# Ledger of designs, part 286: peptides against a protein of PDB entry 8HF1

Target 1, 320 residues: chain A of PDB entry 8HF1
Amino acid sequence: NVMLYATKPTEVMVSFPHQEQVLTVTRLISAEIEKFYVSLDLMNIGVQPIRRSKSLQCLRDPSKKSFVKQLFNDFLYQMKEYGIYAASIAIISLIVEFDIKRRQAETLSVKLMHRTALTLCEKIRHLLVQKLQDMTYDDDDDNVNTEEVIMNFSTPKVQRFLMSLKVSFADKDPKDICCLVFVERRYTCKCIYGLLLNYIQSTPELRNVLTPQFMVGRNNISPDFESVLERKWQKSAIQQFRDGNANLMICSSVLEEGIDVQACNHVFILDPVKTFNMYVQSKGRARTTEAKFVLFTADKEREKTIQQIYQYRKAHNDIA

## One batch from the design tools (peptide; made by RFdiffusion4, then SolubleMPNN)

Design b2_p28_6_s1 (from b2_p28_6, 11 letters changed)
Fold by OpenDDE base, seed 3:
Structure b2_p28_6_s1 (fold): chain B 320 residues (1-320), chain A 28 residues (1-28)
Amino acid sequence: as target 1 above (320 residues)
Amino acid sequence: EEIPEEEFPEEDLEKYKKALEKRKKLIE
């Protein structure tokens, strides 16, 4: 009986400086969204018929206004946590979602609401892209997707994450890499995926090494056509990761329970570990003998984060 | 066992510092 002692993954901490400096463009965008919320609250969209989905779970369909506010709040969070480069990718996802909702609008008032949200997103996109272009000294090179632009317009957390990827994976065999990146929010998966595609393409040491994919949580709520495309994409992304055609998977914490993913040699926790279950589930994916479990923390929160991880280690050892 | 801090090569740390400095100049 060879007791395969499941080698516990090596836990590693990456500290990043707290960013106190806010770009003028970020303040301007935040103020425009706040003005839009005031306008949105004044919009008369009428009483929306509660579509009673016949399925037993009365999921309170959030008000159409609440959904719009949620998307912009998620965007503001991403801009703050990941930087204006990631925000320039995130805003495109909002444009796509609001265009779908505009086309699906049953009333002229709801259609107008989504159109107003789209106009704001286009303005935000322009402001972000313009600020990214201000770094390109060559007026003729519209290519905002350079390593330099990505690094300069990313938060210290994202900068350290990209550095950790380079240190971990530069010049390695793609077959020896099985990496998970955990993020808190669903929409973060897509913007970090887009950022990584551009970073990998701009970084010669990673171009033929890392092939990223992302996984978006199953919206169990809507059987709509959007859910079919998302389900097809999810199945394809999972299959590519299982087949080794992708070696880095970005996923949200909501997916941890549903991902039947192979044993990984690297697990990155890009966002704070908020629960013991998240700690155990994410760490439990790092199952190879040389597996690394990498945590990111602000310098100001380092001691608190370390203490929390020691508490989770103790609790995990008491259950095991 | 203490959680080790990830060590970065000096070249990468210098690139990081330069990126931070450039970013500061763009915020000002």
Scores: peptide ipSAE 0.353, ipTM 0.852, DockQ to the pose 0.776
Fold by OpenDDE base, seed 5:
Structure b2_p28_6_s1 (fold): chain B 320 residues (1-320), chain A 28 residues (1-28)
Amino acid sequence: as target 1 above (320 residues)
Amino acid sequence: EEIPEEEFPEEDLEKYKKALEKRKKLIE
């Protein structure tokens, strides 16, 4: 029970300027997705055969349409919260998902729906990559994965997160690092993982220092095969983190699902702490004597965030 | 206990400020 550990990690706040990304490309992408939703609502996909899989998969959206909308809404959220660079990684996950669903389609109408979604994702990917390339001054280096491109096309939150990682871990021994990064949404884990891989490879001080992994929660509404693959991936990622083959783990609300991870010396909360349980569980992973618990907040929300953390501290001390 | 603000090196802050300024110019 993580609640019983009176861990006193050093709590630190990282404030970032609230900058609304008013990029023309983000407006174009949002408008293309909205046009697609209108088209999607007009598509007749027929009555979906209820796959009587015996498991609680009955909460699958009765229309495969709202699942498609959910994936694009999650993409739009990631583009807004993490930036265009993160969105260029996130769109690849949608491409993979829609290609699988296109191949698994039981009807021609469902196959066409997923094909149309896939074509939109490919267009979005092209728009994102083109905008990333517009900043590469070297006409000869198609490498959009530089530190400069990552930083320029990330939100202030992600920029400060990458800065905090560099300050915390530059030129350290990999064995001395046990870091957790908490994000709100499961799809953000993969997106931030891909961003971190590229950032670490582009940052000499971190290349041989940080080895990231990610862990997605078990609530995968995916087919039994994908659920098995994801469960295997989770087990492998957790094992690599326990064995010290990975020293940074990106997690969502996974700690609520009873995943036991070792005591960490760094815990980053990239997204807002929404619940007392999330606060106690995430803070309870920072169990070393010199453990750091880092919170990220927009400047405009700083006071509200601090007051919320003080309330959670008080409530935790009343239970401990 | 108050929650301290994380301090970043001025060189890093200046690098990222310039990046944000370049980004603003690309939005224009």
Scores: peptide ipSAE 0.358, ipTM 0.847, DockQ to the pose 0.688
Fold by OpenDDE base, seed 4:
Structure b2_p28_6_s1 (fold): chain B 320 residues (1-320), chain A 28 residues (1-28)
Amino acid sequence: as target 1 above (320 residues)
Amino acid sequence: EEIPEEEFPEEDLEKYKKALEKRKKLIE
């Protein structure tokens, strides 16, 4: 039994300054969402039939208001954690989702609720895009998708992530790259994917090097809300990554769900490693020779993060 | 084993620092 000594990946840390983004536009958007929540709570949507799906004892909020609030809360989180540029992409996902929900609405009251949410999303999109345009120096090129705009309107974490990608992959052969990027939340996968597409297009050294895809785990909370299209997209994205047609995969918790992803040479953990299982599973994908496992941490949390990783290393060695 | 910190080119760091400073001035 040749125990193939799986070459332990090299763990690397990327520190970033913790900066609270105190933008006026962020405050305005938060205030508009809070105002919308007050309005939403006053909306009479009627009693919807509780579809008792057998498995989830969770009382589905019969009003669907909880789902609307969840989407806006996830948007606010992304705006805070990844910045205004990522938020400008994230809001498009909300627009699409609320438009689908508006069309699928069984009642006029539910249709009106989703229409009101959609109108707010369009207002937020305009506020974000306007703020991105305010920093474009060239009056003639309304292109908010430049490297400069992306970097200026991203959080320090995202800035360091983009820098780490450039340092790691500039002018490399795309065939030699098999990269995973782990994020905490499913909706982050899509906004970081959109951000990376625009960044790669604006960065000549990466344009023909990185081909990103994203994969969202199955929403165990609401399998009924996963469109057939979303499931097809996930399968296609995984297959493209397996076939080498994509060489960077953004994923959330997907490995916990038993999705078989190939061995990678780079694994980026963009968000904090919260669990031992996440550490073991994500690190366990960095299996190639000279594989790198890259962790992102705020400077203020660096020591805590290091101690946590050492605890996880010890725990892993005690089980192995 | 100590976890090494990734070092970035100073030019890139300075580019992004200036970007953050410009952003702060637009907030003020």
Scores: peptide ipSAE 0.359, ipTM 0.848, DockQ to the pose 0.655
Fold by OpenDDE base, seed 2:
Structure b2_p28_6_s1 (fold): chain B 320 residues (1-320), chain A 28 residues (1-28)
Amino acid sequence: as target 1 above (320 residues)
Amino acid sequence: EEIPEEEFPEEDLEKYKKALEKRKKLIE
């Protein structure tokens, strides 16, 4: 019902150059993670008790090792897709997670595994922060959170995203803004949130205009692994966005899980639209008059992306 | 309807282009 009568949002494309940021630091970090995977495979963590969770459907990652690898693979993805500045924020989430898992470890071997992962994360953090500092022109200013540093160490996609935010929202009334930013992965929400906080703080035209918040998707793998803290944070974040205390919400494909997000005037799709459902659900949130639906694409994939959006438009019109 | 491309101010594009060029020189 509500989708049928919604004013069609204006769809806008933002193209970005596909530049592989080949940084020596990125290669070093990737090599250190690969070395760690070899060491991790050799670790004897013993037989873990198969706690039969009653819900058959939660594929608990049966291996504590595969979970560790997943977190580092997600980090590598974020470093590649969003740049080393976003990676410097993303690594903190890994540090927190591995420290929690280290403290919760039931065995010495599992404790040691998480300690080794944590030590690697601290090394990665140091390498990233050092590289960010090497680009600060003023020897005395250890502040890596400047607009210049953020832009220089972000991927072209993230650079264009930040530019689009500035163009869209500079010196606007915060009350007139209801913005969603969709990302593919739940872990991206946190690092893009941290990046946006620092960017907004360093950008006078946005400092009192945008108040970001993020939603972490429900862990489809196990609701039991969602810390009580994460669930409280999600509820608080949604409530802040509903109350207008936040006017920009970063979310993953969580809208599929029935999170009722209000009608928005801006929807940004930072990552590729991979499914028709994602297209319909995200676009269906841009319901106000003059709503914008902004898509990001690499220049090399622009034609393919446009054709995919036309197919989704057609399919949506055929169902409507 | 064609999807319009977002236009950015030339000044902003030039600022970021110069930043990217500086970055290349510092990495090389």
Scores: peptide ipSAE 0.354, ipTM 0.844, DockQ to the pose 0.619

Design b2_p28_6_s2 (from b2_p28_6, 10 letters changed)
Fold by OpenDDE base, seed 3:
Structure b2_p28_6_s2 (fold): chain B 320 residues (1-320), chain A 28 residues (1-28)
Amino acid sequence: as target 1 above (320 residues)
Amino acid sequence: EEIKEEEFPEEVLEKYEKALEKYEELVK
């Protein structure tokens, strides 16, 4: 029972320009992934034995090919929504995942499939890193993790998010900060976490102020070992946030009922609010007297977003 | 209460406009 006490956080909107233009590197990467999908569809991986583990309801183990396509589709989404810098971090997560799946492969054909996916990820990583370096050639500093590089290679949404963080938290006492950042997708949590670590380290006003963590939803499809490591990491991250050792937590919307987190003074909704439940649950975490609930929206969707939030407010007041 | 736009200091807006301009130049 999250007591729906009428938390009246200050609701604030941050608008950003809609990005219509696509980078040449983004087009090249998308084309390489599409070519890989054609090749992947032609791969004979054989009939995979459905390991009916007797116990829990076998959620349809997605085909090993479907999982590979899902990861690349999630990467393409992150590159589009968050930019090239975020994509350079996101691709590392794919490399790690495919290397695990390659090592766990029961057949040579499945091992080869994951190896081919890894080779593509390494090529993509090289293209992204090269593009990040193209701007540093004028400055003798080979460091692609500067505030300037992060800002310049991030989408307008991410630029506004980083600015809102800087304005909200510059030179504040870390103890006075309890911040949640909500994102839609699981892998976005890791990507934005990595981006924030580099941004905070490169921003003197935030370096000793913000300590980020992330929480990834339970992956029911992960092998028992991965699920144990992920559960241990999740438990540690939540505990650090409860103890005040971390003051910014990045969460995916898939974390419905499970986040028993303290009352926060800031809640950022980085991705669009798609459901009434997501609105109520996320807003219900902004419970301090001066709590802020910050929404990010494209300029073209601003009016639609405002109207949707007013509808959700009305519906929430009718239930309360 | 009406949802208000976040107000940023002018100095922060200038830094944003520069970062946005650089981003738009990269995307062209």
Scores: peptide ipSAE 0.417, ipTM 0.915, DockQ to the pose 0.820
Fold by OpenDDE base, seed 4:
Order: structure tokens, then sequence, then C-alpha cells
Structure b2_p28_6_s2 (fold): chain B 320 residues (1-320), chain A 28 residues (1-28)
């Protein structure tokens, strides 16, 4: 057993200005969602017939209203943390989910609830896309997916992330790249994936260099509730990344669940490192020679983040 | 080892500052 001296990755920090101010469009969207919650609370959708799976009876909101609110609250988080451009991608995921739930509705009242949610999502999408279009000087170019639009409508965190990707990977051989991007939330994986597809396509230096993929963690709920599609997607995404058909993987808690990904030369931590386990597992994937482990932090939290990483390093060395 | 700040080329920083300024204008 050659304990391969795991070359310790170079730990690098990227700071970004803390954004406390809220966009006018974000305030408008938040207010529309709050109005929708009031309307949602007034909706009588009846008691849904509890499908007699004995073990999961207690977790089904009989009204399914909590799930609707959860999706909109998650969307509001994506919009706040990643910006308007990311929100324009995130809202599509809500549209798809509510359309599925509308089609699967067992009652007219539940169908109407999901239809009302869908109508709000389309309104939000329109407001976001309109705001993205207001910055295109060329009246004739309906393309909101330019490098400039993506950058200008992304939070300082995402701007720095995209900058770091461009500097790290511009004009490199795609075979020499094995990159992980860690995010906190499951839905962020898909949102950042969509953003990166558009950014890479709009950035000549990254075209044919980066091929992104995403992996969502298993829902902590029974694997029986994971759609067959989600399980197939996870297996396919991991396999594509192992085979080198994708060289950038966006993931959340996937590593905490024991999903083995290959050794990478770049690991980006887009969101704060909240746990020792997340630190050890994510850093433990940066195992190649000259591997980089990149942390993103707000300027205000920089010192606290550094101290937290030093504590995690110490704790890791005390166990090793 | 000390965690170092990532160094970026000046041209990249200038593009970032322009994008940041535009984002801050949207927030006003």
Amino acid sequence: as target 1 above (320 residues)
Amino acid sequence: EEIKEEEFPEEVLEKYEKALEKYEELVK
C-alpha cells in the first residue's frame, strides 16, 4: 500500500464585495411571491387522499402547499445568492416542476393551485428576461446569453467565480482539466449548470475547453421518491465525468453520500464551507499534482473564513 | 501554509470592476 503522498492542494481564496442591497426587480418579485403565499393560504385544496405508504404518511403535507412555498423560497435564495441571470435559469426549473405537478394532480383544486404557481413563474420569468434585455444596446440582438449580460446580472460572487474559471481554463487542453464545483443547495447545481453552459458558449476561450455536468445529491427522503430520471441522470453524469466526456462537475452534498468521483486538479467551493466533513471531502478530491482548492468568500467574512479553514486543517491533522 | 488571495491579471480586474459597477447600478 503505497500511501501516495497526497500532494496537498494549494488553497486559494477569492474574495468578493458583500452585497446587502436588493435589486428593485428582486423586491418586486419577492412582493409578488408574498402576495401569492397569501392567496395560496386561502386556497381550499381539500385533504389529499393519503396513499397508504405507512412510513411516509407523516411527511406528506396533505395540502402540498409547503412544497410550493419551498420551491419559491429556494428560487428567492438563488436570485439573492447568484443574481438575476441565475434566477432566469432557476425559474425554468420551477416551471417544469409545477407543470409536472399540475399534470399529476389528482384533484381540480390541486391542479388549479399548480396552475396559479405556474402563472406566477411565467410572470417572474418575463420580468427577469425583460430586465436582462434592457442592457442589450443592440435592439436587434434578442440574445441575453452574452458574456457581458451574464456578468453584469450576476452577483459579485458569481462574477468572481466566472472570472476565476476564465483565468484558470482559457485556451487549455480539455483533457488536462478535472474540475469540481461545490454548491450548498441541490437546485443551485442545475442553476449554475445552466449559467455555465451559456457562459462557456458565449466565451470563445472556454468553448470546447469546458464541458460542464451537474449532479444533485439524493433527497434525504426515501430513494423511492427519487424519480427514475434523477437516478439515471446521476449515474450518467458521474460516468461522463469519469470517462472524461465532462471535465467540470457541479455538485452539492454528493460527496457526503459516498459518491466516488475521480481525483481532480481544481476544486471550487462557491458557497461557504459550513462543516468539517464538507471541507475534508471536497479538499480530498483535489489530489492531482498542482491541484487547486479555491474558496469564495465575502470580504466581510474573509478573516472568519480563513480562521475556520485553519481550524478544519488542525482538526484534520489531529485525526490523521 | 497561509491561504493566499488569487491574483488576477489587471485586464481581468478591469473587466470585473466594470461588471461590478453595472451590477451596483442595477441595485440602486
Scores: peptide ipSAE 0.473, ipTM 0.931, DockQ to the pose 0.833
Fold by OpenDDE base, seed 2:
Structure b2_p28_6_s2 (fold): chain B 320 residues (1-320), chain A 28 residues (1-28)
Amino acid sequence: as target 1 above (320 residues)
Amino acid sequence: EEIKEEEFPEEVLEKYEKALEKYEELVK
């Protein structure tokens, strides 16, 4: 029962100002996606054969339209929660997915639907990249990946997260670092991974210190949609983290799925802790003597977040 | 134990404030 004797991690809060204002570019992108949804609803893609997946719960939208909308809704979430820079990374994942689906389309109508979605993604990418370039003096694409651009185009939450990483890990030995970053959504893992790669590369104090990796939870909803590539990536990512070839792992609900992650000295909770299980599992990975458990909260939600953590602490102590 | 706010060096806070200001200018 090693869990009972683990030194309690130091729990730390990082507050950030809640930003209610929405960038003009974000409004434009949202409006383009909404127009696309109207167009998508009018598209006749024909009757798709209902492949009864044995898992009763996910009725594959026989139209595949719900999946397209889900990807754009997840993108809109990334843009809102993490900012324009993160959105510029997130949109590439949509482009890749829609291009795969376009190539795999069994019908011309389904092919056209994915092509239209892809065209919208390219338009969104252009709008995002153009906005990132507005702060760069040089038109060269390489100038959008600076520490300054990443920080300026990230939400206050992400700015504080990057700051906390820099303060925590600047000029440290990479062998002394075992860091987990928890996010709520599957797609956020890859988005934050791409952002961190560019941030670390642009930050001399971190460039040879942090080696990020990401892990996406098993899609419990449809294991059949988990590409062979995604499964290979997950296995490789876990192995790299176990071998110390990666020292920062970005993950979602992966711990709920019984993926054995090693004991860590740092655990960052980038998104709100919504469940007791998430709290116990994530905190339970911060097991070293000097382990830190860092929570991010908007200033407006700080007190509510603190009270929720105290409730989870109490509940955990009552079960233990 | 009470959950404490993370303490950052002043120099780091100044860099953050500049980044926050620039972000707020973008949102206006």
Scores: peptide ipSAE 0.460, ipTM 0.928, DockQ to the pose 0.801
Fold by OpenDDE base, seed 1:
Structure b2_p28_6_s2 (fold): chain B 320 residues (1-320), chain A 28 residues (1-28)
Amino acid sequence: as target 1 above (320 residues)
Amino acid sequence: EEIKEEEFPEEVLEKYEKALEKYEELVK
């Protein structure tokens, strides 16, 4: 049983202040999305031809409206949980997805729906980028991708995460680093990946140290084309991580599917551990002698998080 | 074993507090 011989990683916690207040720009964006939902509900998309693809999943949203709402709701989650800078990256993923869906549209009404969603995403992107630029006092440096801008427009959770990465990996040999970053949602992997690329490039101590990659779980919702590209991407990302061409892997619950990833010396849990299985699997990747398992928690949830981890430890020891 | 808080150097904490303050100003 591979679990029995796992060196127990050092478990550490990083606390951050709980943020209840919402930025004015975030409120404006949320209000624009809600207005769009009202408009979307009034759109007559008609009955879509059900392609008898063997995947039962295309049958669940004949109007394709719920999928559009799901993407915007996921974006709103990214903006709330990770901040405006992360949201500026997350919105690009929506633009890409809606452009694909617009091109794949079988009807003019569906094409128009995705076009309207794209127009909203472009407006949101403009509002986010404008807000990021408002802090660049120098008219000449349109570079919104500085360490300072990234830090100032990130939530306290992301700020602490970036600081923890910088402290953990500054001036280390890239070959000695095998890091996993666990996030709850699939789209968070891409968002945090884009954020980390820009942060690493803006941080001299990390530029030649960290090479990030991401893995996205099998999306049950979009069966054929995305599943092939994602499977190819997953295989490529895993191979790069095995070959040492990447040393930081951002992943969601993908490891539940038995993806064989090498033993890691760092495991970061950026989002709350919601399941015992996630705890055991993520912790079970931290297998080196000096492996660290880092948990991020809001100060208000710190004690509850600690107690939950102790319960998971007990349950794990009772099975082992 | 007790879960400990990650210890950061003071210089790192000062940079974080400045970034936190700037973020808190944005949310007001």
Scores: peptide ipSAE 0.474, ipTM 0.932, DockQ to the pose 0.790

